# Designs tried in a protein design run: peptides against a protein of PDB entry 5JXT. Part 24

Target 1, 319 residues: chain A of PDB entry 5JXT
Amino acid sequence: SLLPKKEINVYIGMSEMQVKWYQKILEKDIDAVNGAGGKRESKTRLLNIVMQLRKCCNHPYLFEGAEPGPPYTTDEHLIYNAGKMVVLDKLLKRIQKQGSRVLIFSQMSRLLDILEDYCVFRGYKYCRIDGSTAHEDRIAAIDEYNKPGSDKFIFLLTTRAGGLGINLTTADIVILYDSDWNPQADLQAMDRAHRIGQTKQVVVYRFVTDNAIEEKVLERAAQKLRLDQLVIQQGRAQVAAKAAANKDELLSMIQHGAEKVFQTKGAFGTMAEKGSQLDDDDIDAILQAGETRTKELNARYEKLGIDDLQKFTSESAYE

## One batch from the design tools (peptide; made by RFdiffusion4, then SolubleMPNN)

Design b1_p10_3_s3 (from b1_p10_3, 7 letters changed)
Fold by OpenDDE base, seed 1:
Structure b1_p10_3_s3 (fold): chain B 319 residues (1-319), chain A 10 residues (1-10)
Amino acid sequence: as target 1 above (319 residues)
Amino acid sequence: SRQRGPFSSR
């Protein structure tokens, strides 16, 4: 029988470089961040700020001129300059030692380009699929990954390309490097490993940048998922009016953690204390704290009715 | 591979 999947949110501090770039993004549009634009502020401008902050949470090298060089190298700086990469690098070593295989999902194909360079640098054998991958190459990559005795450890996927009906039950670990605004896209990604034919306990690690915009993206996704579940259970399909995020909600998301980011000199949390020198005990502490916060987040939304959940549901304007 | 900068030969 298929075991229930275990889902853990992994809350990760920003690196010093991420803090500096996050500050720079907020400072560039400080009037919008402070709400000084009021009714005049465009929803498009706020959405652009949200997207830049999400890029920063993933990796600072997603910005032009962020990577140190020349000379441009593929080295340890690719890891220590992003909190998610520091945690990923330690977690992948543990996953490999356990004899597990891993799917890594992101919304950003440009992040997969960074993860390819990381895989090459660490000597991890991988497959890749994104939205630009030809149909034949997609089949070939899936078949190569699923092959009996495959030497491919990692599958790199964009969430949308990976969500399209494929079977990847030869992996038992799923890493969501970032979250979709639509929680159903992330569920569809998890269901590539968590389906009939899986023989192991599937574990899902959802990376979330702590004290940043990604906590609010996660909260909105959790709220939407609960609303979708209640609408299905109550037969009220018409009540799920897809309310796009209003300006005030977007502004509140942008402002979340911004004061602490401006006050921070260096990195956040465990990234300030240990940086790239995280050990196995530090990873266990991060996972345990994440499991606690995941239970607290779920418990917050389990008690809410449809009317309470509808007041705060924003759809992503990105179809 | 990632784009490294303005001089990264594709």
Scores: peptide ipSAE 0.282, ipTM 0.805, DockQ to the pose 0.147
Fold by OpenDDE base, seed 3:
Structure b1_p10_3_s3 (fold): chain B 319 residues (1-319), chain A 10 residues (1-10)
Amino acid sequence: as target 1 above (319 residues)
Amino acid sequence: SRQRGPFSSR
C-alpha cells in the first residue's frame, strides 16, 4: 500500500547578501511598501514587488549585477549567498547517504539554471525539465531518470512542467524550493513521486524563507487549500473563484518582516550564527522546528469555516 | 547554466 506522504516546511533564514538585496528592493519602491500610493497604487506594481522579493528569497543571483565578478566562477559563493542553497547542500548530502533520490521543484526556470551549475559543482548527476523542454526531450529525461540502476540522483523541474501527469516514483524525496500561489500545483508536483508504484515513504520538504514574504505566500496557499477542500465537501462551487490576492493583501504580504529586515545587519537566524558551516545537528534542529510550525499552521486553518477562510487575516502577522 | 555577463570565464 502507498504510505501517506510526510510534508515538512523548512524555515530558512536569509543570507547577508539576501538581506541586502531584500532591503534594496523595498527601498526602491518604499512609497508603495508604506502604502503611500493609496487608491492610485496599481495592483501590477505590488505584484512586481512581490515577484522581486520572491526572487531574492530564492537566490540573489537572479538579479542582474548581483553575482560577484569578473571573473565569474562556480564556487562556494553560489551556496553561501543563499540560505536555501546552504540548507539544500547539507540536505542533499544526507539524502544521498540514505540511498534516496530527489525531485527539486521551482517556479523559476532561472533558479534551475543556478541549480544545474550547483549540481555540476558538487558532482551530482541530474535530469532537467522546464516549460521550454521539447516533448521528446521530456520523455528521454524521464526515461533516463526512471531506468533501473539510473545514476541520476536529482531531477530538476519547474512545478508546472512537473505537473503534467509524469511518473517519477523512482524518487522518494521531493523538495519544493519555492511555493506556487496555487497549492494544487505543488500537490500535483508531489504526486509525481507519491503515486501508485512508489515503494518508499515519500518525504516533502517545502523551503520557506523565514521573516519574509514567502511565509505569507505559504499561509495564503494553506488557506486556499483548506477553502478548496471545504468547498468540495459542501458542494459550494461558487466560492472557489476568489483566487487572486487583493491590493491590501499584497501590501500586507510585502510589509511582513520588512521592519526587521531593515534593522538587520548581516544574515538571519541560523544563517547569522553558522552561515555555510551548518552541521547535521543544525539541520536536525531546522527540520524539527519546521515540523512543529507545519503542524501549527495546518491546525490553524483546519479550525476555520468557509467564511473565515475567504477573509485575508492580516492579524496573524503581528502575533 | 546561469547567464553570467560577457566576462564569464567557463
Scores: peptide ipSAE 0.145, ipTM 0.791, DockQ to the pose 0.108
Fold by OpenDDE base, seed 5:
Structure b1_p10_3_s3 (fold): chain B 319 residues (1-319), chain A 10 residues (1-10)
Amino acid sequence: as target 1 above (319 residues)
Amino acid sequence: SRQRGPFSSR
């Protein structure tokens, strides 16, 4: 029988460079961030801020002029300048030692470009699929990854391209480097490994930048997932949850952690204390804290009814 | 490969 997948949210602090870039993004649009734009603030402007903040949470090198140089090198700076890369680098070493194989999903093909350079730098053999990958190349990459005795450790996928019905049961670890606004896209991605033919316990690590917009992206995704489940269970197919956040929701998401980011000099959390010097005990502590917070998050939304889940109020999750 | 990284030899 297929074992149930284990899902763990991995809460990760920003690097010093991420904090500096996160501040710059907020400062550039400070009037919009403070809600001073009022009714004139375009939803498009808020969506653009959200997208820049999500890029920052993924990697600062997604911005022009962020990468140090010239000369431009592929080196340790690719890792220590992003909290998610620091955790990923330690986690992949552990996963490899365990004899596991890993799918890494992102919404951003440009992040996969960084992850390719990282794989080359660490000597990890990988496959890649994104939205631009030709059909024949997709089949070839899947077959190369799935072949008996494949030396490919990592599969890099965009969530949407990797979600399209493929079988990747030769992997047992899934890393969601970022989250889709649609929790069903992430489910479809993890279900490429968690499917009939899987012989191992599938573990899903969802990376979430702590004290940043990604916590609110996660909360919104969890609310939507629970709502979708309740709608299916109650046969209320007509509760098309308005899939798109309103302006006030977007503003609240942008403001989340912004004050603490402005007050912070340096990195956040374990990234401030240890930076790139994370050991195995630090990783265990991060994973254990993540498992606890994941259980708490799920328990909050399990108690909510349909009407409560339709409100994007962070307050209703604490009552 | 990122725009400033070594060209990933496909």
Scores: peptide ipSAE 0.278, ipTM 0.794, DockQ to the pose 0.096
Fold by OpenDDE base, seed 2:
Structure b1_p10_3_s3 (fold): chain B 319 residues (1-319), chain A 10 residues (1-10)
Amino acid sequence: as target 1 above (319 residues)
Amino acid sequence: SRQRGPFSSR
């Protein structure tokens, strides 16, 4: 029988470089961040801010001129300049030592480009599929990954490309490096490993930058997922889940953690304390804290009715 | 692979 998947949100502090870039993104559009644009602020501008903040949470090298150089090297700076890479680097070592194989999903093909360079730097054998990958090359990559005795440890996928009905049950670990606005896209990605033919416990690690926009992306995705479940359960098929965030929701998401980011002179959380020197105990602490916060997050939305879940209120976190 | 400037040491 297929074992239930275990999903853990992994809350990760920003590196010093991420904090500096996050500050610069907010400062560049400070009037929009402060809500001073009022009704005149375009939804497009707010969406652009959200996308830049999400890029920063993934890796600062997604910005032009962010990578230190010349010379431009593939070295430890690729890891220590992004909190998610620091945690990923330690987690992949553990996963490999356990004899597991891993799918890594992202929304951003340009992040997969960074992860390829990282895989080469660490000597991890990998496959890659994104939205631009030809059909024949997709088949070849899947077959190479799934073949008996495959030496491919990692599969790098964009969430949407990896969601397309493929079987990757030869992996037992899933890392969501970032989250989709649609929780169903992430579920479809997980279900590539968590499917008929899986023989191991599937574990899903969802990376979430702490005190940043990604917490609100996660909360919104969890809210939407619960709403979709309740609508199905109650037969209220006409309750169109408001698919797109409104301006006020986007503004609230942008403002989340912004004050603390502006006050911060260095890295956040475990990245401030240990930086790239995370040990196995630090990883265990991060995973344990993540498991607790995941249960708390799920428990918040499980208690809410349809009418509450239709309201994106910042206030519902305190009732 | 990530886009690198002309001074890439690959």
Scores: peptide ipSAE 0.049, ipTM 0.701, DockQ to the pose 0.088; fails the geometry check

Design b1_p10_3_s4 (from b1_p10_3, 5 letters changed)
Fold by OpenDDE base, seed 4:
Structure b1_p10_3_s4 (fold): chain B 319 residues (1-319), chain A 10 residues (1-10)
Amino acid sequence: as target 1 above (319 residues)
Amino acid sequence: STLRGAFSSR
């Protein structure tokens, strides 16, 4: 029988470089961030700010002029300049020692380019599929990854490209490096490993930048998922239609953690204390804290009815 | 050259 998947949100502090870039993104559009644009501020401008903040949470090298160089060299700076890379680097070493194989999903093909350079730098054998990968090359990559005795440790996928009904049950670990706005896309990604033919316990690690926009992206995704479940259970198909965040929701998401980011002179959380020097005990502490916060998040949304889940209230997150 | 450097130069 297929074992139930274990899902853990991994809450990760920003690096010093991420904090500096996050500040610059907010400062560039400070009037929009403060809501001073009022009715004149476009939803498009807020969506752009959200997209830049999400890029910052993933990796600062997604911005032009952020990477040190020329010459552009892959070195330890690729890791320590992004909190998610610091945690990923330690977690992958543990996963490999356990004899597990891992799917890494992102929304951003440009982040997969960073992860390819990282895989080469660490000597990890990998496969890659994104939205631009030809059909024949997708089949070849899947077959190479799934072959008996495959030496491919990592599969790099864009979440939507991985959603295409492929079987990757030869992996038992799933890392969601970022989250889709549609929680169903992330579930479809998990279902590539969590399917008939899986023989191991599937573990899903969802990376979430702490005190940043990604906490609100996660909360919104969890809220939507619970709403979709309740709507299906109650037969009320019409309720699910408000998929897109409104202007006030986007503004609230942008403002989340912004004050603390402006007050911060360095990195956040464990990144401030240890930076790239995280040990195995620090990873265990991050995973344990993440498991606790994941249970708390789920328990909060389980208590909410359809009418409450239709209101994106940021305030309910702190009560 | 990194893969990123190769795509940024195209």
Scores: peptide ipSAE 0.065, ipTM 0.691, DockQ to the pose 0.189
Fold by OpenDDE base, seed 1:
Structure b1_p10_3_s4 (fold): chain B 319 residues (1-319), chain A 10 residues (1-10)
Amino acid sequence: as target 1 above (319 residues)
Amino acid sequence: STLRGAFSSR
């Protein structure tokens, strides 16, 4: 029988470089961030700020002129300049030692390019598929990954490419490096490993930048998922979840943690204490704290009715 | 050339 999947949100502090870039993004549009634009602030401008903040949460090298160089070399700086990479680096070592295989999902193909360079740098054998991968090349990559005795440890996927109904039950670990605005896209990604033919306990690690925009993206996704479940259960198909974040919701998301980011001179949270020197005990502490916060988040939305869940509607910014 | 570096030259 297929075991239930275990889902854990992994809350990760920003690196010092991420804090500096997050501050720069907010400062560049400070009038918008302060709500001074009022009715003149376009929804498009707020969505652009949200997208830049999400890029920052993933990796600062997603911005032009952020990476040290030329020459652009792959070295430890690729890891320590992003909190998610520091945690990923330690977590992958543990996953490999356990004899597990891992799917890594992101919304950003350019983040997969960083992860490929990282895989080469660490000597991890991998497969990749994204939105640009030809159909035949996707089949070949899936077959190579699923092959009995495959030496491929990691599969790198865009969340959309993973949504195509493929079977990757030869992996037992799923890392969502970032979250989709649509929680169904993330569920579809998890279901690549959590399917008939899986023989192991599937564990899903969802990376979430702490004290940043990604906490609000996660909250909105959790709210939408609960609303969708309640609508199905109550047979109320006509509850058009107004999928669109309003301007005030977008503004509140942008403002979340902004003051504390401006006051921060170094790294954030767990990244401030040890930075790249996280050990196995630090990873266990992060995972335990994440499991607690995940239960608290779920318990918050399980108590809400349809009318309360409808007050906050989530836009899929990724049409 | 790094995969990410190919995009920084555009």
Scores: peptide ipSAE 0.064, ipTM 0.693, DockQ to the pose 0.194
Fold by OpenDDE base, seed 5:
Structure b1_p10_3_s4 (fold): chain B 319 residues (1-319), chain A 10 residues (1-10)
Amino acid sequence: as target 1 above (319 residues)
Amino acid sequence: STLRGAFSSR
C-alpha cells in the first residue's frame, strides 16, 4: 500500500541581502504598504508588490543589478545570499547521502535557471522541465530521470508544468521551493512522486520564508485547501473560495513582518546566527521547528467551519 | 556564462 506522505513546512530566515532587497521593495511603494493610498491604490500595484516580495523570498538575483559583478561567477555567493539556498544546499547533501532522489518545484522558471547553475556548481546531475519545454524534450527528460539506474539526482520543475499528470515515483523527496496560490497545484506536484508505484515514504518539504509574505501565502493556501475539503465532504459545490485575494487581503499580506524587516539589520533567525555555516544540528532544529509549526497551522484550520474559512483572517503585522 | 545571465539579453 502507498504510505501517507509526510509534509513539513520549513521556515527559513532571510539572508542579509534578502532583508536589504525586501526593505527596498517596501520603501519603493511605502505609501501603498502603509495603506495611505486608500481607495485610490490599485489592486494591480499591490499584486506587483506581492510578486516582487515573493521574488525576494526566492532569490535576490531575480532582480536586475542584484548579483555582484562583473565578472559574473557561479560560486558560494549564489547560496549564502538566499536563505532558501543555504537550507537547500544542506538538505540536498543529506538527501543524497540517504540514497533519495528529489523533485524541486518552483513557480518561477528564472529561479530554475539559478538552480541549474547551482546544480552545475555542486556537481548534481539534474533534469529540467518548465512551461517552455517542448513536448518531446519533456518526455525525454522524464524518461531519462525515471530510467533504471538513472544518475539524475534532481528534477527541476515549474509547478504547473510538473503538475501535468506525469509519473515521477522514482523520486521520494519533494521540495516546494515556493508555493502556488492554488494549493491544488502544489498537491498535483506532490502527486507526481506520491502515486501508485512509489515504494518509499514520500517526504514533502515546503520552503517558507519566515517573517515575510510567504507565511501569509501559506496560510491562505491552507485555508483554501481546508475549505475545498469541507465543500467536497458536505456536497456544497457552490461555495467556491474566492480565487483572487481582495485589496485588503493583499495589503495585510504585504504588511506582515514589514515592521520587523525595517527594524532588522542583517539576516533573520538562524541565518543571522549561523548564515552559510549551518550544521546538521541546525538543520534538524529547523526541521523540528517546522514540523511543530506545521501541526499548529493544520490544527488551527481543522477547528474552523466553512463560514470561518470564507473570512481571510490575517493577523495584522500589529497583532 | 551563467544560465541566469543568458536570459537577461532577451
Scores: peptide ipSAE 0.069, ipTM 0.693, DockQ to the pose 0.141
Fold by OpenDDE base, seed 2:
Structure b1_p10_3_s4 (fold): chain B 319 residues (1-319), chain A 10 residues (1-10)
Amino acid sequence: as target 1 above (319 residues)
Amino acid sequence: STLRGAFSSR
């Protein structure tokens, strides 16, 4: 029988470089961030800020001129300059030692380019598909990954390309490096490993940058998922969940953690304390804290009715 | 050439 998937949010502090770039993004549009743009502030401008902040949460090298060089090298700086890479690097070593195989999903093909360079640097055997991958090459990559005795440890996928009905049940670990605004896209990604033919416990690690925009992306996705479930259960199909955030919702998301980011000198949380020197105990602590916060997040939305879930509440349970 | 580096030069 297929075991239920275990999903854990992994809350990760920003590196010093991420904090610096996050500050610069906010400062560049400070009037919009402070809500001073009034009625003239376009939803498009706020969406652009959100997209830059999400890029920062993924990796600072997604910005032009961010990578140190020349010379441009693939070295430890690729890892320590992004909190998610530091955690990923430790987690992948553990996953490999356990004899597991892993799918890594991102919304950003340019992040997959960074992850390919990382895989080469660490000597991890991998496959890749994204939205630009030809159909034939996609089939070939899937077959190469799924073949009996495949030496391919990692499959790198864009979430949308991974969603296209493929079977990857030869993997038992799923890493969502970032989250989609649509929780169904992430579920579809998980369902590539969590399908008929899976023989192992599927574990999903969802990376979330702590004290940043990604927490609010996650909260909104959880809210929407619960609303969609209740609408189906109650037969209230007319209650279309407002798919797109309004201006006030986007502004609230941008403002989340911004003050603390401006006050921060250096890295955040465990990244400030340990940086790239995270040990196995630090990873266990992060995973345990993440499991707790995941349960709390789910429990928050499970108690809400349809009418409550239609309202965006800016108030985090921690304020 | 790094895959990420190919995009910084465009």
Scores: peptide ipSAE 0.083, ipTM 0.701, DockQ to the pose 0.114

Design b1_p10_4_s1 (from b1_p10_4, 6 letters changed)
Fold by OpenDDE base, seed 2:
Structure b1_p10_4_s1 (fold): chain B 319 residues (1-319), chain A 10 residues (1-10)
Amino acid sequence: as target 1 above (319 residues)
Amino acid sequence: AIPNPAYLSR
């Protein structure tokens, strides 16, 4: 029988470089961040800010001129300059030692390019699929990964490209490096490993940058998922969950943690204390804290009815 | 350190 998947949000502090870039993104559009643009602030401008903040949460090298050089080299700086990479690097060592195989999903193909360089640098054998991967090459990559006795440890996928009904049950670990705005896209990604033919306990690690835009992306996704479930259960198909965030929701998401980011000198949380020198105990603490916060997040939305979930703006969440 | 030939693609 297929075991239920275990899902854990892994809350990760920003590196010093991420904090500096996050500050610069907010400062560049400070009037929009402060809501000073009022009705004149375009939804497009707010969406662009959100996109840049999400890029920062993933890796600062997604910005032009962020990578140190010349010379441009893949080295430890690729890891320590992104909190998610520091945690990923430790987690992958543990996963490999356990004899597990891992799917890594991202929304950003350019992040997969960074992860390829990381895989080469660490000597991890991998496959890749994104939105540009030809159908034949996709089949070849899947077959190579799923092959009996495959030496491919990692599969790198864009969430949408990996969501296309493929079977990757030869992996038992799923890392969502970032989250989709549509929680169904992430579920579809998980279901590549959590499907008929899986023989292991599937564990899903969802990386979430702490005190940043990604917490609000996650909260909104959890709210939407619960609303979708209740609408299906109650047969209230007419309750169109407003699929797109409004301006006020986007603004609230951008403002989340912004003050603390501006006040922060250096890195956040465990990244400030340990940086790239995270040990196994630090990882266990992060995972345990993440498991607790995941249960709390789920419990918050499980108690809400359809009408509450429809009215629930991010502001009422902190009262 | 590995030279990154794909730097311009990031």
Scores: peptide ipSAE 0.026, ipTM 0.675, DockQ to the pose 0.400; fails the geometry check
Fold by OpenDDE base, seed 5:
Structure b1_p10_4_s1 (fold): chain B 319 residues (1-319), chain A 10 residues (1-10)
Amino acid sequence: as target 1 above (319 residues)
Amino acid sequence: AIPNPAYLSR
């Protein structure tokens, strides 16, 4: 029988460079961040801020002029300038040592470009699929990855392109480097490894930047997923979870952790203490803390009914 | 360090 997935949210502090870029994004639109634009603030402007903050949480080199150079070089700076890369780099060494194979999903094809450079730099053999990958090349990449005795350790995928009905049961680890606004897209990504033909325990690591917008993206996704489950269970097809955040929800998400980001000099959490010098005990502590916070997050939503979950979309603006 | 001339395309 297929074992149930183990899902762990991995809460990761920003690097010093991420904090500086996160501050710069907020400062550029400070009037919008403070709600001073009132009714005149466009939903499009708030969505743009959200997208820039999510880019920052993924990697600062997604911004023009962020990468150090010329000369442009792939080196340790590609890792230490992003908290997620620091944790990924340690986690992949552990995963490889365990004889596991890994799917890495992102919403951003440009992040996959950074992950390709990282794979080359570390000597990891990989496959890639995104939304621009031709059908024939997609088949070839899947077949190469799934081949018996394949030397491909990593599969890099955009969540939506990787979600399209493929079988990747030759991997047992799934890393969601970022989250989709639709939790069903992430589930579909996980189900590429967690399917009939899987022989191992599938473990899913969801990377979440701590004290940043990604916590609120995660909370909203968890709320929506619980609502979708309850609607299916109760046969109440008409509870269309409002798919798109309103302006006030977007503003609340942007404001989350912003004050602490402005007050912070340097990196956050374990990234401030150790930076790229994380050891195996630090990774174990991050994973254990993540497992605890994951249980707490799930327990918050398990107690809520449909009516409470519909209200919480309004009350999460007041916490 | 690996020289990456392709960085101009990012």
Scores: peptide ipSAE 0.032, ipTM 0.704, DockQ to the pose 0.407
Fold by OpenDDE base, seed 1:
Structure b1_p10_4_s1 (fold): chain B 319 residues (1-319), chain A 10 residues (1-10)
Amino acid sequence: as target 1 above (319 residues)
Amino acid sequence: AIPNPAYLSR
């Protein structure tokens, strides 16, 4: 029988480089961040700020002129300059040692390019699918990954491209490197491994940058998911959740953690204490703290009714 | 350090 999937939010501090770039993004649009634009501030400008902050949470090298060089070299700097990469690097070693295979999902194809460089640098064999991958090449990549005795450890996917009905039950670990604004897209990604034919316990690790915009993206996605479930259960099909974040919601999301980011010199949390020197005990502590915060987050939304959940609606920034 | 040819395409 298929075991229930285990989902854990993994809360990760920013590297020193991420803090500097996050500060720079906020400073560039400081009047908008402070709400000084008022009614004149465009929703489009706030959405652009949110997208830049999400890029920063993923990897600073997603910005022009952020990567050290020339010469441009793949080295340890690719890992220690992003908190998510530091945790990923330790977690993948543990996953491999356990004889598991892993799907890594992102919203950003350019992040998959960084993850390819990382896989080559660490000697991890991988497959890749994104939105530009031809249908024939997609079939070939899936078949290569799923074949008996496949030497491919990692499958790199964009969340949307991986959502297209494929079976990847030969993997038992799912890493959501970032989150979709639509929680259904992430569920569809998890369901590539969590299907009939899976023989192992599926574990989903959702990476979330702590004290940043991604906490608010996660909260909003959790709220939407609960609302969708309650609407289905109550037969109230007419409660089209107004899918659109209003300007005040976007501003509140941008402001979340901003003051602490401006006050911070160096990295955040465990990244400030140990940086790239994270050990197995540090990873266990991060996973345990994440499991606790995941239970607390779910418990907040389980108590809310439809009317409370309707106050905050999420646009998919990618439709 | 591995020279990254993919950076030229970013």
Scores: peptide ipSAE 0.031, ipTM 0.698, DockQ to the pose 0.427
Fold by OpenDDE base, seed 4:
Structure b1_p10_4_s1 (fold): chain B 319 residues (1-319), chain A 10 residues (1-10)
Amino acid sequence: as target 1 above (319 residues)
Amino acid sequence: AIPNPAYLSR
């Protein structure tokens, strides 16, 4: 029988470099961030800020001129300059030692390019599929990953490219490096490993940058997922959750954690305390804290009705 | 350190 999947949100502090770039993104558009543009501020400008903040949460090298060089080198700086990479690097070592195999999903193909360089640097054998991968090359990559005795440890996928009904039940770990605005896209990604033919417990790690825009992306995705479930259960097909955030929702998301980011000198949380020197006990503590916060988040949305779930209130996410 | 020619693609 297929075991239920275990889903854990992994809350990760920003590196010092991420904090610095996050500050710069906010400062560049400070009038928009403060809501000073009022009714004249475009939704497009706010969407751009959200996208830059999400890039920062993933990796600062997604910005032009962020990577140290010339000369440009793949080295330990690729890891320690992004909180998610520090956690990923330790987690992958543990997962490999356990004899597990990993699907890593991202919304950003350019992040997969960074993850390829990381895989080469660490000597991890991998496959890759994104939106640009030809159909024949996708089949070949899937077959190479799924073959008996495959030495491919990691499969790198864009979340949407992984959505195409493919079977990857030869992996038992799923890492969502970032989240889709549509929670169904992430579920479809998980269902590549969590399907008939899986023989192991599937574990899903969702990376979330703590005290940043990604917490609000996660909350909005969880809210939408619960709303979709309730609408299906109640037969209220007309309550299509507005697929896109409104202007005030986007502004609230951008403002989340911004004050603390401006006040912070250096890194956040475990990244401030230990940086790249995370040990196995630190990873266990991060995973345990993440499991607790995941249960709390789910329990919050399980108590809400359809009318409450239609209102994006920042307050209902803090009570 | 591995030379990274792909910086221009990032």
Scores: peptide ipSAE 0.058, ipTM 0.761, DockQ to the pose 0.386; fails the geometry check

